# Peptides against a protein of PDB entry 5T59, part 162

Target 1, 112 residues: chain A of PDB entry 5T59
Amino acid sequence: TTPTMQSTSLLTEHLGYPPISLVDDIINAVNEIMYKCTNAMEKYLMQRNIIGKKDFSDEIKIGTAKLESLLENSVDKNFDKLELYVLRNILSIPSDLLEENRFRLLHHEKLV
Target 2, 90 residues: chain B of PDB entry 5T59
Amino acid sequence: EHIRFQRLVQVCNKALEESIRKLQSWEKIHECFPNYGQTREGIENLTVCQQQVIKLWSNLSRVEFDAIFHERSIEEKLNQLDDLINKARS

## One batch from the design tools (peptide; made by RFdiffusion4, then SolubleMPNN)

Design b2_p26_2_s4 (from b2_p26_2, 17 letters changed)
Fold by OpenDDE base, seed 1:
Structure b2_p26_2_s4 (fold): chain B 112 residues (1-112), chain C 90 residues (1-90), chain A 26 residues (1-26)
Amino acid sequence: as target 1 above (112 residues)
Amino acid sequence: as target 2 above (90 residues)
Amino acid sequence: DELKKLLEKENKELDEFFSKEKLEKP
């Protein structure tokens, strides 16, 4: 289930930023890393595109593109799962803390 | 006592591991370069490339994720959250 | 030892979570 607005607000207050912001940072980072990896792969192979008398440049470009797509799909799938897991199991407030009298706990700790 | 940050590290590692799994397969790599991979030199190049990209993936992710965790003070915040939850349940 | 057991348990749970073909509904 989606976190409640109350939970999000409390966590935002505690963290100093919305919980989703952490996930966004992680996802943005892995996407950047992903393309750096595929770019490095392509460049490495393109520097070695001639074997014997044959030029494999076209095959390298196509092959690297395929690997990139494969990696993109895997990253998307697995980090969607990560997002869900983080928001549900890590950056979450148990129901007992979401009761009326418990909301003051986070506020009280900050005021002290 | 403090478990949330460990969970965060674990899930990040899991996602990274599962994401790179296909590239760890030589068969999958070779499938993308069927003719190039039929040459001795091509196989050697692909082998090195595969190893390098996996290392790059691992190193970059470690550096970047650690930076994020530090910038967001997430270990401290999650530990505090654990403490608050434990206190509330006591 | 207890911490190790806990982490191992968490890893198993993660394995199960990531092995699912479809994401759980929020």
Scores: peptide ipSAE 0.340, ipTM 0.926, DockQ to the pose 0.720; fails the geometry check
Fold by OpenDDE base, seed 3:
Structure b2_p26_2_s4 (fold): chain B 112 residues (1-112), chain C 90 residues (1-90), chain A 26 residues (1-26)
Amino acid sequence: as target 1 above (112 residues)
Amino acid sequence: as target 2 above (90 residues)
Amino acid sequence: DELKKLLEKENKELDEFFSKEKLEKP
C-alpha cells in the first residue's frame, strides 16, 4: 500500500525531499545504464558482423533488440520491487511513531 | 543500530543482480544469435560481449548509485532516522 | 560474526521478497 500522507510529510521534512525522489533517481539511473549497456553490445557485435563471407548484421540487430527487451522487462520488474521495498522498509516511519504522542516527540526532537 | 542504509545498499545490489541475471546465461545469449553463434568467431565474440556488458553494468551502476547516495546525503539521513526512531523507542 | 548474521538475514528476506511473482500494490 502507499505510504500515509503523514509519513511522507515527515520523511520529506527530514530528508529535504520526498522519499519517492530517491527512488526516481535510482530508476532513472538504471534505465540510462541499461540502454548504455545494450547499445554497447550492439556496437561491439556490429563491428564484428562479418564472419567469413557472411554478413550477420540483421541477426545481430534482432538479437540485441531481443536482449534489450529482456533486460527492460527484468529491470522494470525488479526495480518496481525495489521501489516497494524502499518505501515500505527503508524510507518509512514505524507505526508507533505515527501515534499522536510519538509524533509530537519527533517534532520536538527535530526542532530542539 | 544503523540498518536502513545497509538495507538500501543491499536492495539496490539485489535489484541489479536480478536484473542482469538472464544476461548472465550463455544459453539466453546464444538463443538470440542462433546462426552467428554457430560459428567459432561468433561464439568468441558473444562470449567477450557478454563479459563486457556484465562488467559495464556493474561498474556504471556502482558509480551512478554512489553519486545519487552522495547527492541525496542518504546515508546520513538514514542514520539520523535510525537514531530518532531508536531514541523515541527508549 | 553478528554483522555477518545480520547481513545474511537481510539477504534472505530480500531473496524471499524478490522471489514473489506478484507485487503488492502500493
Scores: peptide ipSAE 0.429, ipTM 0.932, DockQ to the pose 0.677; fails the geometry check
Fold by OpenDDE base, seed 4:
Structure b2_p26_2_s4 (fold): chain B 112 residues (1-112), chain C 90 residues (1-90), chain A 26 residues (1-26)
Amino acid sequence: as target 1 above (112 residues)
Amino acid sequence: as target 2 above (90 residues)
Amino acid sequence: DELKKLLEKENKELDEFFSKEKLEKP
């Protein structure tokens, strides 16, 4: 289930930032890394585009683009799963602590 | 006792590993370069390229994710969260 | 040893989570 507003508020207070901010940082980082990797791959192969008398530049560009697309799709899928897992199982408050008394306790502990 | 940060590291590793899985397949790589990969030199270049990109993926992700975790103080915060939960359940 | 077992348990849970084709409903 989606985290409650109460859970988000408590975690934001505890963390000093909304839980989603951590996930955003992670996803932004992996996206940057992804394109660095694909760019490096293309450049490496383009520097080696001629084998014998044949120029494989077009094939390299197309092939690298296909790999980039494949990686993009995989990153999107797996880090969507990561987001769900993190928000559900890591950056979450157990339901028993969302009761009124437990809620107050958590808030009180923050102040002490 | 402290489990949440461990889970965070594990899920990050899992997502990274699964994301790069297709690039780890030589078959998938070769399929993208059907003619280039029919040459000896092409195969050699693709092999090195595959190895390098996987290493780059691993190294960059390690550095960047560690930086994020540090900047967000997430290990400390998750440990504290575990402690609070355990205390409340005691 | 105890830590190792815990890690293995968590890894199995992650494997199961990521093995699902569709994301679980929130």
Scores: peptide ipSAE 0.426, ipTM 0.931, DockQ to the pose 0.679; fails the geometry check
Fold by OpenDDE base, seed 2:
Structure b2_p26_2_s4 (fold): chain B 112 residues (1-112), chain C 90 residues (1-90), chain A 26 residues (1-26)
Amino acid sequence: as target 1 above (112 residues)
Amino acid sequence: as target 2 above (90 residues)
Amino acid sequence: DELKKLLEKENKELDEFFSKEKLEKP
């Protein structure tokens, strides 16, 4: 279930930014980290690509690409879940507070 | 009394943990390097590589997520949200 | 202690949430 416009507006006012912005920061960060990790892995192994008389460069490139794909899929899946969880259970306003009188309370706290 | 920020930390840790789980499997790593992993040196290199990447994942995520949380003042904001909700229900 | 218990409960709920094969409808 998508958050209501009312809850989004209230949370945006409270946070100083839309709730989705936090999620975006998190997702962008993990994606960056992911590629840094896979890049580091490839670089490490490519520095050690020759064992004996055999060059494993091609296998290393393919293998690291496979691992990257696996990690990408897992990151996408789990952080999509994270997004839903955060927006539903953390950055959310209970329904009993989504009334006119409660809105006034939140606004009042901002002014005091 | 304050629970939302702890939930945020928990869900972030959960997502990070589940995301890296496959890389924690030696079998999965070895499958990606079938011939390289048949050599002694290859096994050693893969072992070190696996350990290093997992550590890098953990370290980078900690630093970056903490930075985000700080920049967004999310702990304070979530604590305030908890307080507002509790106050409204009292 | 109560907070700790609450966090443990939340962890269980979180585990259940992430264990679902399909994402919940928005």
Scores: peptide ipSAE 0.275, ipTM 0.921, DockQ to the pose 0.755; fails the geometry check

Design b2_p26_3_s1 (from b2_p26_3, 9 letters changed)
Fold by OpenDDE base, seed 1:
Structure b2_p26_3_s1 (fold): chain B 112 residues (1-112), chain C 90 residues (1-90), chain A 26 residues (1-26)
Amino acid sequence: as target 1 above (112 residues)
Amino acid sequence: as target 2 above (90 residues)
Amino acid sequence: DYLEKLKKKEEENKKELEEFEKEIEE
């Protein structure tokens, strides 16, 4: 179900943080990992930039940049889907339970 | 009974796998280094590089995501959420 | 607004998201 102000509030109370915070952590992490990977790739190849009498430094830089862009686009696409899925299906409250009774139940559980 | 955390792990793995899929293609890698990849030594370097990047991707994501899940206590919280929902429906 | 942006993203990725959900739930 699509997130609402009510569900967000209830989940925030349950989690101790807003649902989006978890997603942000995941996305920030993968972005950091992504650039670490591409940087490592560039460094590895740049240490091996000369083959025979030819210097491939320029090609390596351009090629690595292309791969970074490709990976970046793929990460953005797939983790957009992840974000939506998580907020709709994992960190979500079924609509039939978003009634006053559900709220009371959660409140009761915290007080007991 | 407890399904939400399982789904979280699944969707994370799927997103990670799909994201790295293009780098798993040798053809795609080679296209980015057309002249470098025409040399034997270049091919060898690219092959090793490709393998190392994929391993790095997998290892770093595992460590970082597990850390996030632990810090956010998400398995426990999602299990509790499942239980609350099940109780509400009973 | 966060919720508005999210709804917009959902609409933009509706088809792909449905396929994504199907794959996860299979």
Scores: peptide ipSAE 0.488, ipTM 0.943, DockQ to the pose 0.817
Fold by OpenDDE base, seed 4:
Structure b2_p26_3_s1 (fold): chain B 112 residues (1-112), chain C 90 residues (1-90), chain A 26 residues (1-26)
Amino acid sequence: as target 1 above (112 residues)
Amino acid sequence: as target 2 above (90 residues)
Amino acid sequence: DYLEKLKKKEEENKKELEEFEKEIEE
């Protein structure tokens, strides 16, 4: 079910935060992890940049950058799908329940 | 009965797995380091690096996502949501 | 707004999302 203003409001009340906030946390985290991974890779290889008499520093920098880009694209695509899935199927309220009864249930539950 | 949190975990895992899939390809790794990877030592370094990155990816994501889920109390909230929906339909 | 952007994203990823959903629910 596609998110609506009503469902977002109800879920925000239930969660204590907007549904998108959870998604943002996840996406921000994976992005941070992604760059930590690529940075670690670059550093590891740069510590091993000389083989024989050849210095591969430039190739390592370029190569790690390429891998980073590759990973970025994959992360973006997959976590876009994740965002949509979460908001449609997980943090969602069935349309038939977006009625007065559902609203009352949420309020009642909070008061109990 | 409670399905939403399980699915959240599943979709997170899937997104993580699919995202790292390209880095799991030795061919992709090697293509980025064509000359470096033609040396024995280079191959060894790349192999270790690839493995370490994948492990780091998995470990960090697990820790960070669990932290997020905890901070947001999402399991509890999703279970409650399931319960509320089930009650409404009963 | 946010919802409009989300709807647009959904439309742009409709096919891939459907496949993604099937895989998760299997």
Scores: peptide ipSAE 0.488, ipTM 0.943, DockQ to the pose 0.857
Fold by OpenDDE base, seed 2:
Structure b2_p26_3_s1 (fold): chain B 112 residues (1-112), chain C 90 residues (1-90), chain A 26 residues (1-26)
Amino acid sequence: as target 1 above (112 residues)
Amino acid sequence: as target 2 above (90 residues)
Amino acid sequence: DYLEKLKKKEEENKKELEEFEKEIEE
């Protein structure tokens, strides 16, 4: 189910933070990892840029940039779907609990 | 009973696996280095590089995501959410 | 604002998201 202001508020109270904060942490982490990977790849190959008498530095830089772009696009696409899935299906409250009496139950359980 | 955290782990793994899939293709790697990859040493270097990057991706993501889940206490919170939902429906 | 942006993203990825959900739940 699509998040609502009500569900977001209830989940924030339960989690101690907004649901989107978890998603942000995940996305920020994977982005950091992504650039660490591409940087490592470039550095590894640049240390091995000369084969025989040919210098492949330019090709390596262009090639690694292409791979980085490829990875960026894939990460963006897949983690957009992840965000939507998490907020719709994991960090969500079923409609049958989005009633006033059920809200009290959630509050009661938190206080006990 | 407790399913939400399991699903979170599953969707994270899926997103990670799908994201790295293209780098797992030798053909895709090679086409980015057309001349470099025509040399014996170049092929060897690219092969090692590909393997190391994939390992780095997997290892870093595991460590970082586990850290996030721990810091956010997400397993406990999702289990509690499952319990609350089940209790409300009983 | 946030919810509106999220709904927009959901609509833009509706088909792919449905497929993604099926794959996760299988």
Scores: peptide ipSAE 0.487, ipTM 0.942, DockQ to the pose 0.859
Fold by OpenDDE base, seed 5:
Structure b2_p26_3_s1 (fold): chain B 112 residues (1-112), chain C 90 residues (1-90), chain A 26 residues (1-26)
Amino acid sequence: as target 1 above (112 residues)
Amino acid sequence: as target 2 above (90 residues)
Amino acid sequence: DYLEKLKKKEEENKKELEEFEKEIEE
């Protein structure tokens, strides 16, 4: 079910925060993790940049950048799907609960 | 009876697994380091690096996501939501 | 605005989202 102003308001009241805030936390976290991973990879390889008489520093920098880009694209795609799924199927209110009588029930539960 | 939090965990795991899948490909890793990966020592370094990155990805995501879920009390809130829905339908 | 953007994103990812949902529910 696609989010509405009504469902968003009700869920915000229930959660104590807007549904999108949870998604934002998740996405921000994975982005931070992503860059930590790629940074760690670069540092690890840069400490091992000399093999024999050859310096592979430039190749390492370019290679890790390519992997970062690859991972970034994959993260963006998959977590866009996650965002949509969460807001449609998890942090959602069925249409039957958005009727007046059901709305009162949710509101009453909050007040009691 | 309670299904929403389970689904949240599942979708998070799926997104994480699908995101890291390409880095699990040795071929893709090697392609990014064509000359470095032609050396024995380079291959060894890349192998260890790949394994460490995947483990770091898994460990950090678990810790951070669990922290988010706790801070947001999302399991409790989703269980309550399930209960409200079930009650309304009964 | 936010809801409109979200709806647009849903439309743009409709097919992939449907497949994603199926995989989660299986």
Scores: peptide ipSAE 0.485, ipTM 0.942, DockQ to the pose 0.820

Design b2_p26_3_s2 (from b2_p26_3, 8 letters changed)
Fold by OpenDDE base, seed 4:
Structure b2_p26_3_s2 (fold): chain B 112 residues (1-112), chain C 90 residues (1-90), chain A 26 residues (1-26)
Amino acid sequence: as target 1 above (112 residues)
Amino acid sequence: as target 2 above (90 residues)
Amino acid sequence: SYLEELEKKEKELEEELKEFEKEIEE
């Protein structure tokens, strides 16, 4: 079920914020976490870049960049799915509650 | 009876798990550092690095997501939504 | 409170991370 303007309005009233805002918070958080992880990895390895008089700095930079890209792609894919699932199945209002009589009842209960 | 918040937690955990899966592969890690990983010391460093990244990923996500859920009062709101739906159908 | 507990956990995690960073810098 695709979210409607009506359901979005009702959920916004119920939540105190638009449903998409929750998803945005989640996605922003995971992106921040992702870059913290990859940055930590790069820094850790770059401080250990010389082994046996050989400098592996270039390899480390390239390697960590590759891993970051892989993680970015995976995060994007999986959290796009999450967004769809949350908005369609969790932050959703069944069609039977979108009827006129139920719509009024929903508003009434929020005001009580 | 209350199902929506549980599903939210589940889908978040699933997304996090699937996102980090490739970094859990030693082969994938080693592939990115082919020469560095040919040294004993390099292998040790990569091993520690991999473990720390996965741990950091898990811990940060848990803390941050819980904070978001609290700030948005999402458990309460979703429970109320479940109750409202159930009441309407009774 | 729940928020206070989360803040404590976050603080603990930050301390652990700082310790790890310290080890890296050694």
Scores: peptide ipSAE 0.034, ipTM 0.873, DockQ to the pose 0.018
Fold by OpenDDE base, seed 1:
Structure b2_p26_3_s2 (fold): chain B 112 residues (1-112), chain C 90 residues (1-90), chain A 26 residues (1-26)
Amino acid sequence: as target 1 above (112 residues)
Amino acid sequence: as target 2 above (90 residues)
Amino acid sequence: SYLEELEKKEKELEEELKEFEKEIEE
């Protein structure tokens, strides 16, 4: 179930990049998106920080920070699962194909 | 026949959906702005903000993930991987 | 149907992810 060095090498050759690189791209992207979202939220509310005669700027800053933290925790958890799933089940080579005979076949298919 | 790319898309969508779930909760949003959300105008602002953020999340993730998949040629590569596996098992 | 297949795949995903939850938590 755990990726092997052999599978990583084969997949790297096939993909043109290490399998983990795809996951890294995905995680980096979602992190960027996350902060763009929270920043947008803060900006939107800060433009609407005064209701009546009361200034809610401090509450908005604190509140958006809390939401950011909640989102961060959720992103971390869910994309850790994603990483495991992708590396183990998607970017993986079945064990039967990691046998020597199957390994040769994979190379043969690549070369022809 | 080709299943790996489909699974990749599915797991990405699932992770994205579950990640934004807390922000989809009005209760969670309101808890973060207890006094602001006690005003009519505040509630309206929070409602719009929540909707916009969720939309932004969905749109940005779609664009960025599609870009990644394209740059990495992952659909093609995963389809090829499926084909290789299926052929080897034939 | 295609939708049914997607649902099955989704369920499979959920089941597999649950297996990883333990590993992540440990």
Scores: peptide ipSAE 0.041, ipTM 0.881, DockQ to the pose 0.078
Fold by OpenDDE base, seed 2:
Structure b2_p26_3_s2 (fold): chain B 112 residues (1-112), chain C 90 residues (1-90), chain A 26 residues (1-26)
Amino acid sequence: as target 1 above (112 residues)
Amino acid sequence: as target 2 above (90 residues)
Amino acid sequence: SYLEELEKKEKELEEELKEFEKEIEE
């Protein structure tokens, strides 16, 4: 289930930031790491582009681009799932606590 | 009692592991470099490259994710959330 | 800060990889 406005507000108050901000940090980090990895791969191979009398620069560029695309697709799929899981199951408030009396309890516990 | 942070770590590790799975396949790597990988030296280069990239992926993700978790105080906050929920239900 | 320290560690890892690449090239 998609998080409600109520749960988002309560969690934002608890966390000090919106739940989505954590997910954004994670996704931004993995994307940065992804491109660092693919860039490192390309640079490593391009420094070793000549074997014998053959220059494999073009093949290396195309190949690394293919791997980058493959990794991008995988990252997107898996971290989209992660986002949904985190927001729905980890950074979530059970429905039974989304009652008026429970809202008060959450505020009370924060103040005490 | 404290399960949410553990689950966060688990789902992060799973997403990272599944994301890098294709690069762990030698066949997939070789497919991208069909002629380069037909040379002995090319195979050696690809092998080292593959191993180092996977290590870099693992190490960088650990460092960056730990930093995020710390800056967001997420373990503490999730533990508090668990405690709050459990207390409310007791 | 803690984040800054971890970022330094990240940079160290990247440098280690670069050094390794040089070693293999030699």
Scores: peptide ipSAE 0.047, ipTM 0.868, DockQ to the pose 0.019
Fold by OpenDDE base, seed 3:
Structure b2_p26_3_s2 (fold): chain B 112 residues (1-112), chain C 90 residues (1-90), chain A 26 residues (1-26)
Amino acid sequence: as target 1 above (112 residues)
Amino acid sequence: as target 2 above (90 residues)
Amino acid sequence: SYLEELEKKEKELEEELKEFEKEIEE
Protein backbone atom coordinates (compact mmCIF):
# COMPACT_ATOMS: atom_id res chain seq x y z
CA THR B 1 0.00 0.00 0.00
CA THR B 2 1.08 3.57 -0.68
CA PRO B 3 1.55 5.85 2.32
CA THR B 4 -1.06 8.59 2.68
CA MET B 5 -0.54 12.17 3.69
CA GLN B 6 -2.34 11.48 6.93
CA SER B 7 -0.10 8.53 7.67
CA THR B 8 2.98 10.62 6.98
CA SER B 9 1.78 13.37 9.28
CA LEU B 10 1.01 11.00 12.11
CA LEU B 11 4.31 9.19 11.76
CA THR B 12 6.19 12.46 11.61
CA GLU B 13 4.58 13.50 14.85
CA HIS B 14 5.39 10.15 16.43
CA LEU B 15 8.97 9.90 15.18
CA GLY B 16 9.85 13.55 15.48
CA TYR B 17 10.92 13.50 11.83
CA PRO B 18 9.42 12.49 8.48
CA PRO B 19 9.66 8.76 7.72
CA ILE B 20 11.57 9.48 4.52
CA SER B 21 14.35 11.07 6.59
CA LEU B 22 15.33 7.70 8.01
CA VAL B 23 15.50 6.18 4.54
CA ASP B 24 17.54 9.12 3.32
CA ASP B 25 20.02 8.61 6.15
CA ILE B 26 20.38 4.94 5.27
CA ILE B 27 20.82 5.56 1.55
CA ASN B 28 23.28 8.40 2.09
CA ALA B 29 25.29 6.21 4.42
CA VAL B 30 25.52 3.26 2.04
CA ASN B 31 26.49 5.54 -0.84
CA GLU B 32 29.29 7.03 1.23
CA ILE B 33 30.45 3.57 2.24
CA MET B 34 30.34 2.40 -1.36
CA TYR B 35 32.66 5.12 -2.59
CA LYS B 36 35.01 4.66 0.34
CA CYS B 37 35.31 1.01 -0.60
CA THR B 38 35.94 1.56 -4.29
CA ASN B 39 38.34 4.41 -3.60
CA ALA B 40 40.33 2.24 -1.23
CA MET B 41 40.56 -0.52 -3.80
CA GLU B 42 41.72 1.82 -6.54
CA LYS B 43 44.36 3.40 -4.36
CA TYR B 44 45.64 0.04 -3.18
CA LEU B 45 46.00 -1.29 -6.70
CA MET B 46 47.45 1.92 -8.09
CA GLN B 47 50.26 1.65 -5.56
CA ARG B 48 50.91 -1.74 -7.10
CA ASN B 49 50.39 -0.83 -10.72
CA ILE B 50 53.74 -2.01 -12.03
CA ILE B 51 54.45 -5.72 -12.19
CA GLY B 52 57.67 -6.69 -13.87
CA LYS B 53 58.12 -4.37 -16.80
CA LYS B 54 54.42 -3.76 -17.35
CA ASP B 55 52.39 -0.79 -16.16
CA PHE B 56 48.79 -1.75 -15.47
CA SER B 57 47.58 1.72 -14.42
CA ASP B 58 45.06 2.04 -17.24
CA GLU B 59 43.66 -1.42 -16.69
CA ILE B 60 43.36 -0.77 -12.96
CA LYS B 61 41.47 2.47 -13.51
CA ILE B 62 39.10 0.89 -16.00
CA GLY B 63 38.61 -2.22 -13.91
CA THR B 64 37.92 -0.30 -10.73
CA ALA B 65 35.47 1.91 -12.59
CA LYS B 66 33.64 -1.17 -13.81
CA LEU B 67 33.40 -2.55 -10.29
CA GLU B 68 32.20 0.80 -9.00
CA SER B 69 29.52 0.93 -11.67
CA LEU B 70 28.47 -2.61 -10.86
CA LEU B 71 28.22 -1.80 -7.17
CA GLU B 72 26.35 1.45 -7.83
CA ASN B 73 23.73 -0.34 -9.88
CA SER B 74 23.29 -3.03 -7.27
CA VAL B 75 23.06 -0.53 -4.42
CA ASP B 76 20.51 1.55 -6.30
CA LYS B 77 18.27 -1.40 -7.06
CA ASN B 78 18.42 -3.03 -3.66
CA PHE B 79 17.99 0.12 -1.64
CA ASP B 80 15.15 1.32 -3.83
CA LYS B 81 13.41 -1.88 -2.82
CA LEU B 82 14.36 -1.21 0.77
CA GLU B 83 12.85 2.27 0.59
CA LEU B 84 9.55 0.93 -0.70
CA TYR B 85 9.46 -1.83 1.87
CA VAL B 86 10.26 0.43 4.81
CA LEU B 87 7.76 3.11 3.87
CA ARG B 88 4.98 0.67 3.04
CA ASN B 89 5.42 -2.03 5.66
CA ILE B 90 7.51 -0.72 8.55
CA LEU B 91 6.84 2.99 8.80
CA SER B 92 3.16 2.58 8.09
CA ILE B 93 -0.15 2.93 9.90
CA PRO B 94 -2.91 0.40 9.31
CA SER B 95 -6.07 1.76 7.75
CA ASP B 96 -8.10 1.09 10.88
CA LEU B 97 -5.93 3.57 12.77
CA LEU B 98 -6.50 6.24 10.16
CA GLU B 99 -10.16 6.54 11.08
CA GLU B 100 -11.25 9.66 12.91
CA ASN B 101 -11.81 7.92 16.22
CA ARG B 102 -8.39 6.25 16.07
CA PHE B 103 -6.74 9.53 15.24
CA ARG B 104 -8.18 10.97 18.40
CA LEU B 105 -6.89 8.02 20.35
CA LEU B 106 -3.34 8.60 19.16
CA HIS B 107 -3.48 12.23 20.22
CA HIS B 108 -4.98 11.25 23.54
CA GLU B 109 -2.13 8.85 24.19
CA LYS B 110 0.37 11.64 23.67
CA LEU B 111 -1.41 13.95 26.05
CA VAL B 112 -1.74 11.39 28.83
CA GLU C 1 4.53 -8.46 19.62
CA HIS C 2 7.34 -6.16 18.44
CA ILE C 3 8.08 -6.90 14.81
CA ARG C 4 8.80 -3.67 12.94
CA PHE C 5 12.34 -3.04 14.15
CA GLN C 6 13.27 -6.65 13.50
CA ARG C 7 11.98 -6.26 9.96
CA LEU C 8 13.97 -3.06 9.53
CA VAL C 9 17.18 -4.81 10.54
CA GLN C 10 16.39 -7.75 8.28
CA VAL C 11 15.69 -5.66 5.20
CA CYS C 12 18.82 -3.58 5.78
CA ASN C 13 20.95 -6.69 6.07
CA LYS C 14 19.35 -8.15 2.97
CA ALA C 15 19.98 -5.01 0.94
CA LEU C 16 23.61 -4.88 2.09
CA GLU C 17 24.20 -8.55 1.37
CA GLU C 18 22.66 -8.43 -2.09
CA SER C 19 24.54 -5.25 -2.95
CA ILE C 20 27.95 -6.76 -2.24
CA ARG C 21 27.21 -10.22 -3.66
CA LYS C 22 28.85 -9.69 -7.03
CA LEU C 23 32.04 -8.37 -5.46
CA GLN C 24 32.24 -11.58 -3.49
CA SER C 25 32.73 -13.43 -6.76
CA TRP C 26 36.39 -13.92 -7.57
CA GLU C 27 35.46 -14.55 -11.17
CA LYS C 28 33.75 -11.18 -11.40
CA ILE C 29 36.74 -9.42 -9.86
CA HIS C 30 39.16 -11.19 -12.16
CA GLU C 31 37.11 -10.31 -15.23
CA CYS C 32 37.67 -6.63 -14.51
CA PHE C 33 41.44 -7.12 -14.52
CA PRO C 34 42.10 -9.70 -17.22
CA ASN C 35 45.80 -9.02 -17.77
CA TYR C 36 46.69 -7.85 -14.29
CA GLY C 37 45.10 -11.00 -12.96
CA GLN C 38 47.27 -13.17 -15.18
CA THR C 39 50.30 -12.33 -13.04
CA ARG C 40 51.10 -13.94 -9.71
CA GLU C 41 51.51 -10.62 -7.97
CA GLY C 42 48.34 -9.30 -9.56
CA ILE C 43 46.33 -12.21 -8.26
CA GLU C 44 47.75 -11.67 -4.79
CA ASN C 45 46.93 -7.98 -4.85
CA LEU C 46 43.39 -8.57 -6.11
CA THR C 47 42.83 -11.18 -3.44
CA VAL C 48 43.82 -8.76 -0.71
CA CYS C 49 41.70 -6.00 -2.22
CA GLN C 50 38.64 -8.21 -2.46
CA GLN C 51 39.02 -9.34 1.13
CA GLN C 52 39.57 -5.86 2.50
CA VAL C 53 36.76 -4.25 0.51
CA ILE C 54 34.24 -6.79 1.71
CA LYS C 55 35.48 -6.33 5.25
CA LEU C 56 35.24 -2.54 5.00
CA TRP C 57 31.77 -2.81 3.53
CA SER C 58 30.53 -4.98 6.37
CA ASN C 59 32.21 -3.07 9.18
CA LEU C 60 31.36 0.43 7.98
CA SER C 61 27.74 -0.47 7.30
CA ARG C 62 27.36 -1.96 10.76
CA VAL C 63 28.78 1.07 12.51
CA GLU C 64 26.98 3.65 10.40
CA PHE C 65 23.59 1.95 10.43
CA ASP C 66 23.73 1.41 14.18
CA ALA C 67 24.56 5.07 14.62
CA ILE C 68 21.60 6.08 12.47
CA PHE C 69 19.25 3.80 14.37
CA HIS C 70 20.46 5.23 17.66
CA GLU C 71 20.25 8.85 16.59
CA ARG C 72 16.75 8.32 15.25
CA SER C 73 15.70 6.22 18.28
CA ILE C 74 14.08 3.97 15.75
CA GLU C 75 13.88 0.79 17.83
CA GLU C 76 12.00 2.56 20.60
CA LYS C 77 9.75 4.40 18.17
CA LEU C 78 8.90 1.27 16.22
CA ASN C 79 8.20 -0.67 19.39
CA GLN C 80 5.88 2.10 20.50
CA LEU C 81 4.19 2.02 17.14
CA ASP C 82 3.64 -1.72 17.46
CA ASP C 83 2.19 -1.21 20.92
CA LEU C 84 -0.15 1.53 19.75
CA ILE C 85 -1.41 -0.59 16.89
CA ASN C 86 -1.94 -3.62 19.11
CA LYS C 87 -3.71 -1.55 21.73
CA ALA C 88 -6.01 0.01 19.17
CA ARG C 89 -6.97 -3.42 17.89
CA SER C 90 -7.76 -4.80 21.32
CA SER A 1 25.95 1.61 27.49
CA TYR A 2 24.89 1.12 23.90
CA LEU A 3 26.72 4.27 22.84
CA GLU A 4 29.88 3.14 24.58
CA GLU A 5 29.70 -0.17 22.77
CA LEU A 6 29.36 1.61 19.46
CA GLU A 7 32.32 3.81 20.28
CA LYS A 8 34.34 0.74 21.12
CA LYS A 9 33.42 -0.91 17.83
CA GLU A 10 34.25 2.26 15.96
CA LYS A 11 37.63 2.43 17.64
CA GLU A 12 38.36 -1.15 16.67
CA LEU A 13 37.38 -0.36 13.11
CA GLU A 14 39.65 2.67 13.07
CA GLU A 15 42.54 0.52 14.18
CA GLU A 16 41.82 -1.97 11.42
CA LEU A 17 41.64 0.83 8.91
CA LYS A 18 44.99 2.16 10.05
CA GLU A 19 46.53 -1.23 9.46
CA PHE A 20 45.03 -1.36 6.01
CA GLU A 21 46.32 2.12 5.26
CA LYS A 22 49.78 0.97 6.22
CA GLU A 23 49.48 -1.85 3.73
CA ILE A 24 48.45 0.63 1.08
CA GLU A 25 51.42 2.86 1.85
CA GLU A 26 53.91 -0.01 1.78
Scores: peptide ipSAE 0.034, ipTM 0.870, DockQ to the pose 0.018

